# Peptides against a protein of PDB entry 3OGK, part 89

Target 1, 307 residues: chain A of PDB entry 3OGK
Amino acid sequence: ATPDRLSRRFPNLRSLKLKGKPRAAMFNLIPENWGGYVTPWVTEISNNLRQLKSVHFRRMIVSDLDLDRLAKARADDLETLKLDKCSGFTTDGLLSIVTHCRKIKTLLMEESSFSEKDGKWLHELAQHNTSLEVLNFYMTEFAKISPKDLETIARNCRSLVSVKVGDFEILELVGFFKAAANLEEFCGGSLNEDIGMPEKYMNLVFPRKLCRLGLSYMGPNEMPILFPFAAQIRKLDLLYALLETEDHCTLIQKCPNLEVLETRNVIGDRGLEVLAQYCKQLKRLRIERGADEQGMEDEEGLVSQRG

## One batch from the design tools (peptide; made by RFdiffusion4, then SolubleMPNN)

Design b1_p16_6_s3 (from b1_p16_6, 9 letters changed)
Fold by OpenDDE base, seed 1:
Structure b1_p16_6_s3 (fold): chain B 307 residues (1-307), chain A 16 residues (1-16)
Amino acid sequence: as target 1 above (307 residues)
Amino acid sequence: MEERRRFLDEERRRRR
């Protein structure tokens, strides 16, 4: 489809999702730099799609100018922006979005590649937004944003239900968790082992409604922080956890209401057996090969055709 | 643990 054809056929379009790179690009069948530019689409949105509330770009090239144009064109009518695995923009583009789209409910830049200039975009969001429901910059690397702004967002956005972040030290998010009373989903952060203080995370208080969770770098020493509410966990992302097969078994056994599990091959056939035994509500299972499996000779850490 | 963390970081980068 072309932008002009889209607007002519669907002038009252409310939601648009565009995909750039096909799956074939992941297998080196298409040049890696072939993503497709959003520019012609943003132009069409700005001119002809006046009812558009939701925009999802996946694997597209997005410039700051594109974001600025989109922001100004849709303003407070923009409820959802997802920059999913996009590239080409900086935090200036994000700043434009949050400055002009003050009623945005969903802001996602998961796995996007961008240049970080400052943390102003998150600060601006914190100062002016009260509508946010979903904030997702999972698998990104922000070094200049403040956990205090995230806390402010949690206090001001009472409908905030899902937050996925990069590698924030979890202890810096204590204030955020206390403020985010309605939070149901949290992914990301960073758990850092301290041999001198093994229980540094044991006093973490999570939001009472939290049921979808993925803590990065969670090891067996930190895993017990989940046990008090493990029975209410519905979704678990262990892709970036530092758990062995037996740790998986321990945790899974404590999550009888688990519906979605994402993990690495380290779960093994044993972990899958435990999963089948204890998680009768499981709907989706994702198992990925992990780099941590390199050099591991432990057969228990492998999912075979048996599992 | 630190070595594993490095591997996971590499996986994170690879999956982008």
Scores: peptide ipSAE 0.161, ipTM 0.850, DockQ to the pose 0.641
Fold by OpenDDE base, seed 2:
Structure b1_p16_6_s3 (fold): chain B 307 residues (1-307), chain A 16 residues (1-16)
Amino acid sequence: as target 1 above (307 residues)
Amino acid sequence: MEERRRFLDEERRRRR
C-alpha cells in the first residue's frame, strides 16, 4: 500500500503500524538502504491523518527530521509512538517527540539503533509528562540518561505500569522503584555480582504490584530477591538471566501463577518437567537457542523432543 | 562472570 492510498481510504485512521525491512535484512542479505523510510508516511500523516493517535514503526529508517515533523503535526494528540527495531535517528529526534507530545502514554524504542547526543530527552519527559503508562527502551544503549529522571517520571506519572530499560545498575533504581507505586512490569537493568558483597541486592524493595519481570544478568545469588513475591509473578523474561537448569527449577517451583515464560535452551527437559508440574496457568512458552548451546556439556541443559 | 556478560552481549547483538 502507498501512503496516499491509505489516507484516501481511511482519513479517520487512529492507529497505524508499519513494517519495513523483513527479518532477512538482519542477515545482511538486504542492503541497509533497502526501502523502509518512514518519510513518505510521516508526510502523509502530517497532511491527511489528523485523527492518528498511535504510530508503530517496525524495522524502519527514521530520521530526526521525520520525528520532528511527526511531533509537530500530532502534538498532544499523539498517545503512542513505537520505534521498534528502527534506526537512523538521534536523541535529538526523541527530544522533539517528548517536547511536543506532552500527553504521550506509550513511548517505545526497544532494540532501536541510534546516535546518543545527550540525556535531554528523558529529562524533558520527566519535567513535563504526567500521562506516561509505558516506557520501553529495552535492549538499547543509553549512557547519558539519568536514573533520577526515571524516578521523577515514576513520581509524576501515576498511571505508569510498564518500564523496560537498558543497563542501569539496579541499585541506582532504588528511588525509581519506591516512586513507581503502580508498576506492574519491569525489564532490564543490570545485576552485577560482587564476590565481596554477595547480599548487596537482598534489601532491594520492588513495587507491590510487580508481576512481570525480566532482570538482566540475574544469577543464582540474586534470584532469592524474587522469592518474597514469586507467587504473584505472571511473566518472567529470563532470556538475559544467568540461570542454569537447576536455578530455573528452583525459581519455577516458586511461581505457581506463571503465565508467560521466555528463556533459553538452558532450561532443559528437567526445567520443562518442573514447569509442567508447578505452572498450571502457563499460556506462552518461548525457548530461544543461545550461543551457550556450544558450551552446554550437560545433557540436562538441552531441550529435547521429549520435553 | 565477565565471560557470561560477553556472551549475553553477543546474544543481544545477534538479535538486533
Scores: peptide ipSAE 0.162, ipTM 0.850, DockQ to the pose 0.579; fails the geometry check
Fold by OpenDDE base, seed 5:
Order: structure tokens, then C-alpha cells, then sequence
Structure b1_p16_6_s3 (fold): chain B 307 residues (1-307), chain A 16 residues (1-16)
């Protein structure tokens, strides 16, 4: 579809999702200039799609100018912006979005590549937004943003239900978790082993409604922090956990209400057997191949066609 | 554990 054809057919469009370059472009199989720029679409949105509330760009090239134009064109009417695996922008573009779109409910930058200039965008969001429901910059590398701004967002946005972050030290998020009373989903953070303080995470207090969880770098020593509320967990993201087959079995047995599991092949046939035995409400299972498989010659760490 | 963490970080980068 072309932008012009879309606006003529659907002038009252409220939601738009665009997919750019195939994954094959990551392997230099597709020219860099292959049709992935959002610019012509942003122009069309600005001129002809005056009722648009939700925008989702996937694997597209997005410039700061594109974001600025979009922000000014939609302003407080923009409720959802998803930059899913996008590239080409800086934090200046994000600043423009949060400055002009003060009633945004969903802001996603998951797996996007960008240049980080400062943390002003998150600070601006914290100072002015009270509508946010979903914040997702999972699998990104923000080094200049403040956990205090995230805490402020949690205090001011009473409808905040899902937050996915990059590599924040989890202990710096204690204030955030305390403030985020309605939070149902959390992914990301960073768990760091400290030989001198093996129990440094045992006193973490999670939001009472938390049921979808993915803690990065969670090992068997940290896993017990989930046990008090494991029965209420419905979704687990273990893709970036440091759990072996036996650890998976231990955790899965404590999650009888699990509906969605995402993990690596390390779960093994044994883990799948335990999953089938204890998780009768399971709806979705995602198993990814990890390079950790190259070191495990043992049959227990591999999912066979029987599993 | 540090080696595994580095490995997972590399996997995260590869998936981008």
C-alpha cells in the first residue's frame, strides 16, 4: 500500500501498523535504502489522517525530524507510539514526542537502535504525563536516564500496568515498585551477583498485582525472590535468565497458573515434562535456540521432537 | 556467571 492510497480509502483511520525491512536486511542481503523510511507515511499522517491515535512502526528507519513532525501533527491525540526494532533516531526525537504528546498511553521502543544524547525525554515524561499505561524500552541501552524519573512516572500514572526496561540495577527500582501499585507486567532490569551480599535481593517488594515477569540475569540464587507470588504468575520471560534445566523444573512447579512461557532450549525435555505436569493452563510456549546449547553435550539440555 | 552474562548480552545484540 502507498500512503496516498491509504488516506483516500480510510480518512478516519485511528490505528496504523507499518512493517519495514525483512529480517534478511540484517544480513546485508537487502540494500540500505530499501523502502523502510517512515517519512512519506508521517507526511501523510500529518496532512490527511487527522483521527489517527495509534502508530506502530516495525523495522523502519525513523529520523528525529519524522518524530518531531508526528509529535506536532498529532499532539495530545496520539495515544500509542510503538517504535519496534526501528533505527535512525536519537533521544531528541523521543523528547519531541513526550513534549508534544502529553496524553500518550503507550510508548514503546523495544529493540530499537538509537543514539543517546541525554535522559531529558524520560524526565519530561515524568514531569508532565499522567496517562501512561505501557512503557517499553526492553532490550535497549539507555545509560543516561534516571530510575527516579521512572519512580515519578509510577507515582503520577495511576493506570500504569506494564513496564519493560533495559539494564537498570533492580535495587535502584525499589522506589519504582513501591509507587507502581497497579503494575501487572515487568520485564528487564539487571540482577548482579555480589559475593559479599548473597541475599541483597531477598527483600525486594514487588507490586501486588504483578503476574507477567521477566528479570534479566536471574540465576538460581535470585529465583527464590519469585516464590512468594509464583502461584499468581501467568507469564514468564526466561530468555535472559541464567537458569539451567533443573532450575526451570523448580520454578515451573511453583507456577501452576502459568499461561505463557518464553525460554531457551536449556529447558530440555525434562523441563517440558514438568511443564506439562504442573502448568495445565499453558496457552503459549516459545523456545529459542541459545548459544549456551553449544556447550551442553548432555541430552537433558536439549528439546527433542518428542517434547 | 559473568561469562554467561556476556553471552546473553551478545545474544540480545544478535537478535536486534
Amino acid sequence: as target 1 above (307 residues)
Amino acid sequence: MEERRRFLDEERRRRR
Scores: peptide ipSAE 0.164, ipTM 0.851, DockQ to the pose 0.634; fails the geometry check
Fold by OpenDDE base, seed 4:
Structure b1_p16_6_s3 (fold): chain B 307 residues (1-307), chain A 16 residues (1-16)
Amino acid sequence: as target 1 above (307 residues)
Amino acid sequence: MEERRRFLDEERRRRR
């Protein structure tokens, strides 16, 4: 499909999702220039798609100029922007989006690659947005953004229900969690083991409605912080947890209402048995192959075809 | 701590 054909056929389009290079392009199976740039689409959006509220770019090349044009064209009419595994932009582009689209409800840049110039985009978002419902920069590398701005967003955006972040120290997010009273989903952060303070995370207070969770670097020592509300957990992302098979079993047994589990093959057949026994509401299971396989000759740490 | 971070960084790289 070409941008011009889309606008002619659907001038009242409200939502657009574009997929760029498939994963196969990473293996040089697809030419580099194949369907990757959002520029012609942004031009079409700016000129002809005046009712567009939601934009989702997946695996596309997005420049700062593209973001600036999109931001100015849609302004407060833009409710959703998802830069899903995109590349080519800097934080200046993000700044333009949050500056001009002050009513944005969903902002996602999960797994996107970008050049980080500063943390101004998050600060601007914190200062002016009160509409945000979903903020997702999961699996990104931001070093210049402030946890305080995230807290401000939580205080100002009363409809904020889902936040996924990069490698913030979880203790720096205490203020955020306190402010985010309606938060249902949290992923990311960084749990860091401290031999001198093994219980440094035990006093963490999570939002009362939290039911979808994925804490990065969560090991068996940190896992107990979930136990007080494990019964209300409906989704767990354990892809970046540091749990062994037995740890999985322990946690799963405490989550009888679990509907979605994402984990690595370290769960093993034993973990799957426990999952089947205790999680009768499970609807989706994602098991990814982890690096854990290189060292575990033990059959127990692998999901076999028998399980 | 560094080993944990390296492990997850490798996992992230593998999934990309």
Scores: peptide ipSAE 0.171, ipTM 0.852, DockQ to the pose 0.466

Design b1_p16_6_s4 (from b1_p16_6, 8 letters changed)
Fold by OpenDDE base, seed 5:
Structure b1_p16_6_s4 (fold): chain B 307 residues (1-307), chain A 16 residues (1-16)
Amino acid sequence: as target 1 above (307 residues)
Amino acid sequence: REERRRYLDEERRRRR
């Protein structure tokens, strides 16, 4: 599909999702005409798609200029922007988006690659947005953003239900969790083991509605922080947890309402048995290769059980 | 644990 054809056929389009080539192709010199650049689409959006409120770019090349144009063209009408595994932009582009699109509800840049200039985009979002429902920069590296801005967002955005972040120290997010009263989903952060302080995280208080969770680097010592609300957990992302087989068994048995589990092969047959025994509502299971299997290209197994 | 963390970090980087 070409941008021009789309606008002619659907001038009242409200949602657009564009998919670029698979990531494997992104490592190669991709010709400009491969359709991976959002520029022609942004031009079309700006000129002809005046009702567009949701934009999802997946594996696309996105420049700051593209983001700026999009931001100015759609302004407060833009409710959703997903830069899913995109590249080519900097935090200046993000700043433009949040500056001009003050009513944005969903902002995603999960697994996107970008140049970080500063943390102004998150600050601007914190200062002016009250509409945000979903914020997702999972699997990204931001070194210049402030946890305080995340807290401010949580305080100001009453409808904030899902937040996925990079490698924030979890203790720096205490204020965020306290403020995020309606948060249902959290992924990311960083749990850092301190041998001298084994109880470092035991006093963490999570939002009361939290039911979808993926804490990075969670080990068996930190895992008990989930136990008070394990029964309400519906989704667990353990891909970046530091749990062994028995730890998985321990956690899984405490999550009888688990619907989605993402983990690594360390769960083992034993963990799968426990999962089958205790998690009768399980809908989706993702098992990836573990760290110990340096050599086995184990294909990502998606096991869906419909109970 | 450190080795696993490094591996996970590398996997995160590779997925970027």
Scores: peptide ipSAE 0.102, ipTM 0.827, DockQ to the pose 0.623; fails the geometry check
Fold by OpenDDE base, seed 4:
Structure b1_p16_6_s4 (fold): chain B 307 residues (1-307), chain A 16 residues (1-16)
Amino acid sequence: as target 1 above (307 residues)
Amino acid sequence: REERRRYLDEERRRRR
């Protein structure tokens, strides 16, 4: 579909999702003019899609100019922006979005690649937004943003229910967790082992409603921090956890209400058996092949065709 | 643990 055809057919469009290049498509098989740029779509949105409140770009090239144009065109009418695995922009583009779209409810940049100039975009969001419900920059590399701004967002955005972040030290997010009273989902952060302080994270207090969780680099020593509320966990992301098969079994047994599990092959057949035994409400299971297991001949850590 | 972290970081990079 072309942008112009879309606006003509659906002038009252409220939600748009565009998908760019599939990952599996060899670069050589996709014509250069495959429509991977959002520019023509942003132009069309700006001119003709005046009711558009939700935009989702997946695997597209997005420039700062595109973001600026989109931001100015939709302003406070823009409720959702998802830059899902996009590239081509900088934090200046993000700054434009949060500056002009002050009532944005969902801002996602998950797995997007961008040039980081500063942390101003998050600061601006913290200073002016009170509407945010979902913030997701999971699997991104921000080095210049402040955990304090995230805390401010949590304090000011009472409807904030889902936050996914990059590699913030979890202890720097203590204030955030205290402020995020309605938070239901958290993913990311960084759990860093300290040999000198094995209980470094034991006093971490999570939001009371937290039920969807994925802590990066969570090992068996940190895993017990989940036990007090494990029974309320409905979604667990263990893709970036440092758990062995037995650790998986231990945690899964404590999560009887688990509906969604994402993990690596390290769960093994044993972990799957435990999952089947204890998690009767499981709706979705994602098992990724980890390269870490390619060297371990131990049959127990592999999901076999029989698991 | 550091090796595992590096591995996970590499996996993250590969998935990008």
Scores: peptide ipSAE 0.221, ipTM 0.866, DockQ to the pose 0.597; fails the geometry check
Fold by OpenDDE base, seed 2:
Structure b1_p16_6_s4 (fold): chain B 307 residues (1-307), chain A 16 residues (1-16)
Amino acid sequence: as target 1 above (307 residues)
Amino acid sequence: REERRRYLDEERRRRR
């Protein structure tokens, strides 16, 4: 479809999702030049799609100019922006979005590649937004953003229910968790081992409604921090956890209400057996092959066709 | 554990 045809057919369009690359591109089956620029679409949005409140770009090339145009065109009418696995923009583009779209509810840039100039975009969001429900920059690399701004967002956005972040030290998010009283989902962060303080995370207090969780680099020593609310957990993202097969078994046994599990092949057939035994409400299971498994000779960490 | 972390980081980078 062309942008111009879209507006003619659907002048009252409220939600637009564009996909630039198929999933097969992740497997290098499609040339890298396969994709699309959002520019012509942003032009069309700006000119003709006046009711558009939700924009989802997936695997698209997005420039700062595109974001600036979109921001100014939709302003407070923009409720959702998802830059899903996009590239080509900088944090200046994000700054434009949060500056002009002060009522944005969902801001996602998960797995996007961008140039980080500063942390102003998150600061601006913290200073002016009270509507945010979902913030997701999971699997991104922000080094210049402040956890204090995230805390401010949590304090000001009463409807904030889902936050996914990059590699923040989890202890820097203590204030955020305290402020995020309605948070149901958290993914990301970084759990870092400290030989001198093996229990440094044991006193971490999570939001009371937290039920969807994925802590990056969570090992068996940190896993017990979940036990007090494990029965409440409905979704676990263990893709970036440092759990072995036995650790998976231990955790899964404590999560009888688990509905969604994402993990690596390290769960093994044994972990799948335990999952089947204890997690009767499981709706979705995602198992990926991990690079860490290539070095582990343990046959137990392999999911067979029998699992 | 550090080695495992490195592998996971590399995987995360590959998926981007």
Scores: peptide ipSAE 0.108, ipTM 0.829, DockQ to the pose 0.675
Fold by OpenDDE base, seed 3:
Structure b1_p16_6_s4 (fold): chain B 307 residues (1-307), chain A 16 residues (1-16)
Amino acid sequence: as target 1 above (307 residues)
Amino acid sequence: REERRRYLDEERRRRR
């Protein structure tokens, strides 16, 4: 489909999702410039798609100019922007979005690659937005943003239900968790082991409605922080947890209402058996191969064809 | 995703 054909056929389009580079492009099978730029689509959105409130770009090249044009064209009518595995922009582009789209409800840049100039975009979002429901910069590398701005967002955005972040120290998010009273989903952060203070995370208070969770670097020593509310967990992201097979078994047994599990092959056949036994409401299971598979010669850490 | 996972795992190991 071409942008012009889309607007002509659907002038009242409210939601647009564009996919750029197919997975095959990851193997250099497709020229880099093949259909990957959002520019012609942003132009069409600006001119002809005046009811568009949701934009999802997946695996596309997005410039700061594209973001600026989109921001100014849609302004407070833009409710959702998802930059899913996109590249080519900087935090200046994000700043433009949050400056002009003050009523944005969903902002996602998960797994996007960008140049970080400063943390102003998150600060601006914190200062002016009260509508945010979903904030997702999971699997990104922000070093210049402030956890205090995240706390401010939580305080001001009463409908905030899902937040996925990069490598924030979890203890720096205590204020955020306290403020985020309606938060249902949290992913990311960083749990850092301290040999001198093994229980440094045990006093963490999570939002009462939290039921979808993925803490990065969660090991067996930190895992007990979930036990008080494990029965209400519906989704677990364990892809970046540091749990072995036995740890998986322990946690899964405590999550009888689990609906979605994402984990690594370390769960093993044993973990899958435990999952089947205790998690009768499971709807989705995602198992990825881990880098640790090459070192674990132990049969228990592999999902066989029998599982 | 696999590359990022490896990165995260390596980063965690380095911090330990």
Scores: peptide ipSAE 0.138, ipTM 0.804, DockQ to the pose 0.128; fails the geometry check

Design b1_p16_7_s1 (from b1_p16_7, 11 letters changed)
Fold by OpenDDE base, seed 2:
Structure b1_p16_7_s1 (fold): chain B 307 residues (1-307), chain A 16 residues (1-16)
Amino acid sequence: as target 1 above (307 residues)
Amino acid sequence: MLSPREKREARLNALR
């Protein structure tokens, strides 16, 4: 579909989702003349789609100018922006969005590639937004943003229910977790094992309503921090955990209300048997292959057709 | 340049 045809057919459109690249195309291998730029769509949104409140770009090229135009055109009417696996923008574009769209409820940039200039965008969001429900910059590389701004967002946004972050040290998020009283979902962070301090994370207090969780680099030593609330967990993302088969079995047995599990082949047939035994509410199971599994002949970490 | 996903996978593999 062309942008102009869309506006003519649906002038009152409230939600738009655009998908660019096929899964197999690396961003760097696509010719410049590919239809993956959002610019024509942003122009059309600005001119003709005046009721649009939700925008989702997936695998598209997005410039700072595109974000600035979108921000100014939609302003406080923009409730949702998702930059899913996008590229071509900087943190200046994000700053424009949060400056002009002060009532945004969902902001996502998961797996997007961008140039980081500063942390001002998150600071601006923290200072002015009270409407945020979902913040997701999972699988991104922000080095210049402050955990304190995340805490401020949690304090000011009473409807904040889902937060996914990059590789923040989990201990830097203690203030955030204390402030985020209504948080139901958390993903990301970084659990850094310290052989000299195995109890480094044992005093970590999670939000009382937390039921969807994916902690990055969680090993068997850190896993016990989940046990006090494991019975309320409905979703686990273990794709970036450092758990072996037996660790999976231990954790799964403690999560009888689990509905969604995302993990790797390391769960094995044994882990799947335990899952079937203890998790009667399971709705979705995703098993990914590990990068190194092309070489490991060890049968114990493989899911067979019997599992 | 590695994608964000590839970078995270590389870090995960380095910790294993």
Scores: peptide ipSAE 0.492, ipTM 0.925, DockQ to the pose 0.728
Fold by OpenDDE base, seed 5:
Structure b1_p16_7_s1 (fold): chain B 307 residues (1-307), chain A 16 residues (1-16)
Amino acid sequence: as target 1 above (307 residues)
Amino acid sequence: MLSPREKREARLNALR
């Protein structure tokens, strides 16, 4: 479809989702002129789609100029922006979005690749937004943003229900978790093992409504922090956990209300048996292959294809 | 350059 055909057919369009071509190669090896630029679409949005409140770009090339144009064209009418696995922009583009779109409810840049200039975009969001419901920069690399701004967002945005972040040290998010009283979903962070301080994370207080969780780099020593509220967990993302088969069994037994599990082959047939026994409400199961499968010839810890 | 996903996988593997 062409941008011009879309506006002519649907002048009152409120939601747009565009998908670029699957990237066969690394982000830096995208052929020039592959047709995945959002520019012509942003032009069309700016000129002809005046009721558009939700934009989702997936695997697209997005420039700072594109983001600036979109921000100024939609302003406070923009409720949702998702930059899903996008590239080509910097944090200046994000700053433009949050500066001009002060009533944005959903901001996502999950798995996007960008140049980080500063942390001003998150600071600006913290200072002016009270409408945010979903913030997702999971699997991104921010080094210049402040956990204090995330805390401010949690304090000011009473409808904040889902937050996914990069590799923040979890202890730096204590203030955020205390402020985020209505938070239901959290993914990301970083649990860093400290052999000299095994109880480092045991005093973490999570939001009372938290039921969808994916902590990064959680090992068996950190896993007990979930036990006080394991019975209320409905979704677990263990794709980036450091759990073995037995650890999976231990955790799953404590999550009788689990509806969604995402994990690796390390769960094994044993973990699947435990899952079937204890998690009667399970609706979705995703098992990804781990890197460890290339070396372990041993049958223990692999999900058998014999079903 | 590695994708964000590849970078995260690499970090995970380094911690195992």
Scores: peptide ipSAE 0.498, ipTM 0.925, DockQ to the pose 0.725
Fold by OpenDDE base, seed 3:
Structure b1_p16_7_s1 (fold): chain B 307 residues (1-307), chain A 16 residues (1-16)
Amino acid sequence: as target 1 above (307 residues)
Amino acid sequence: MLSPREKREARLNALR
């Protein structure tokens, strides 16, 4: 579909999702004629889609100018912006969005590639937004943003229910977790093993409503931090956990209300058996292949086709 | 350049 045809057919469109072509590598040499640029769509949104409140770009090229135009055109009417696996923008574009769209409820940039200039966008969001429900910059590399701004967001946004972050040290998020009283979902962070302090994370207090979780780099030593609330876990993302088959079995047995599991082939047939035994409410299972499948010659880590 | 996903996979593999 062309932007012009869309606006003519659906002048009252409230939600738009655009998907670019899967690219193996976002090579800098994107031909100009590739339908991967959001620019024509942003122009159409600005001119003709005046009721649009939700925008989702997936695998698109997005410039700071595109974001600035979108921000100014939709302003406080923009409730959702998802930059899913996008590229071409900087944190200046994000700053424009949060500056002009003060009532944004969902801001996602998961797996997007961008140039980080500063942390001002998150600071601006923290200072002015009270409407945020979902913040997701999972699998991104931010080095200049402050955990304090995340805490401020949690304090000010009473409806904040889902937060996914990059590789923040989990201990730096203690204040955030304390402030995020209504948080139901958390993904990301970084658990860093400290041989000298095995109990480093045992005193972590999670939000009381937390039921969807995906901690990064969680090993068997850190896994017990989930046990006090494992029975309330409904979604578990173990794609970036450092758990073996037996660790999976241990954790799954403690999650009888699990509805969604995302993990790797390391769960094995044994883990699947345990899952079937203990997780009767399971609705979705995602198993990804690990990169290290070359080293696990041992039968215990493979999911057979029969399972 | 590695995608964010590829970078994360590389880090995961380095920790195993």
Scores: peptide ipSAE 0.491, ipTM 0.924, DockQ to the pose 0.653
Fold by OpenDDE base, seed 4:
Structure b1_p16_7_s1 (fold): chain B 307 residues (1-307), chain A 16 residues (1-16)
Amino acid sequence: as target 1 above (307 residues)
Amino acid sequence: MLSPREKREARLNALR
């Protein structure tokens, strides 16, 4: 559909999701006229979609100008922006969004590629937003943002329930976790093994409502930090954990309320047996191939248990 | 240039 056809048919549209072509096609010759640019859609949103509250771009090219136009056009009416696996923007575009859309509830940049100029966008968000419910920049490379701003967001945004981040040292997020009293989901961070300090993470205090979790680079030495609340875990993302088969078995046994598991083939048949034995509420299982086996063919083996 | 996912996978592999 063309943008103009959409607005004519649905002038009162509240939510828009656009999907571009797969990334493999993006690295090659993106023809200039490729339906991968959000520009014509942003123009249409700005002019004709005055009730639009939610925008989701997936695998699209997004410029700073596009973000600026969107931000100014929707302002405090924009509740959700998802830049899912997008590219072409910088942190200036993000700054424009958070500056103008002060009541944004969901901000996602997961797996997006961008040029990082500074950390001002997160600082601005921290200083002015009190509405944020979901913040997700998982699998991104922000080096200039401050964990302190994340803590400020947690303190100011009482409805903050889901936060996914890049490779923050988990110890830098202690203040964030203490402030994020209503946080239900956390993904990302970085657990860094220190042979000289095996108890480095043992005193981590997680939010009391935390039930969806995916810690990056968690090994068997760090895994025990989950045990105090493992029975509360409903979703576990182990895709970027450093757990072997036996570690999986140990953790799974402690998660009887697990509904969603995402892991690698390292779980093995033994881990699957343990999962079946202990996790009777399991609804979704995702098993990805190990990185060593990830050739270009992401065969997502969806094992749907049709009960 | 590696995608964010590819970079993360590379880091994961380097830690194994």
Scores: peptide ipSAE 0.493, ipTM 0.925, DockQ to the pose 0.643; fails the geometry check

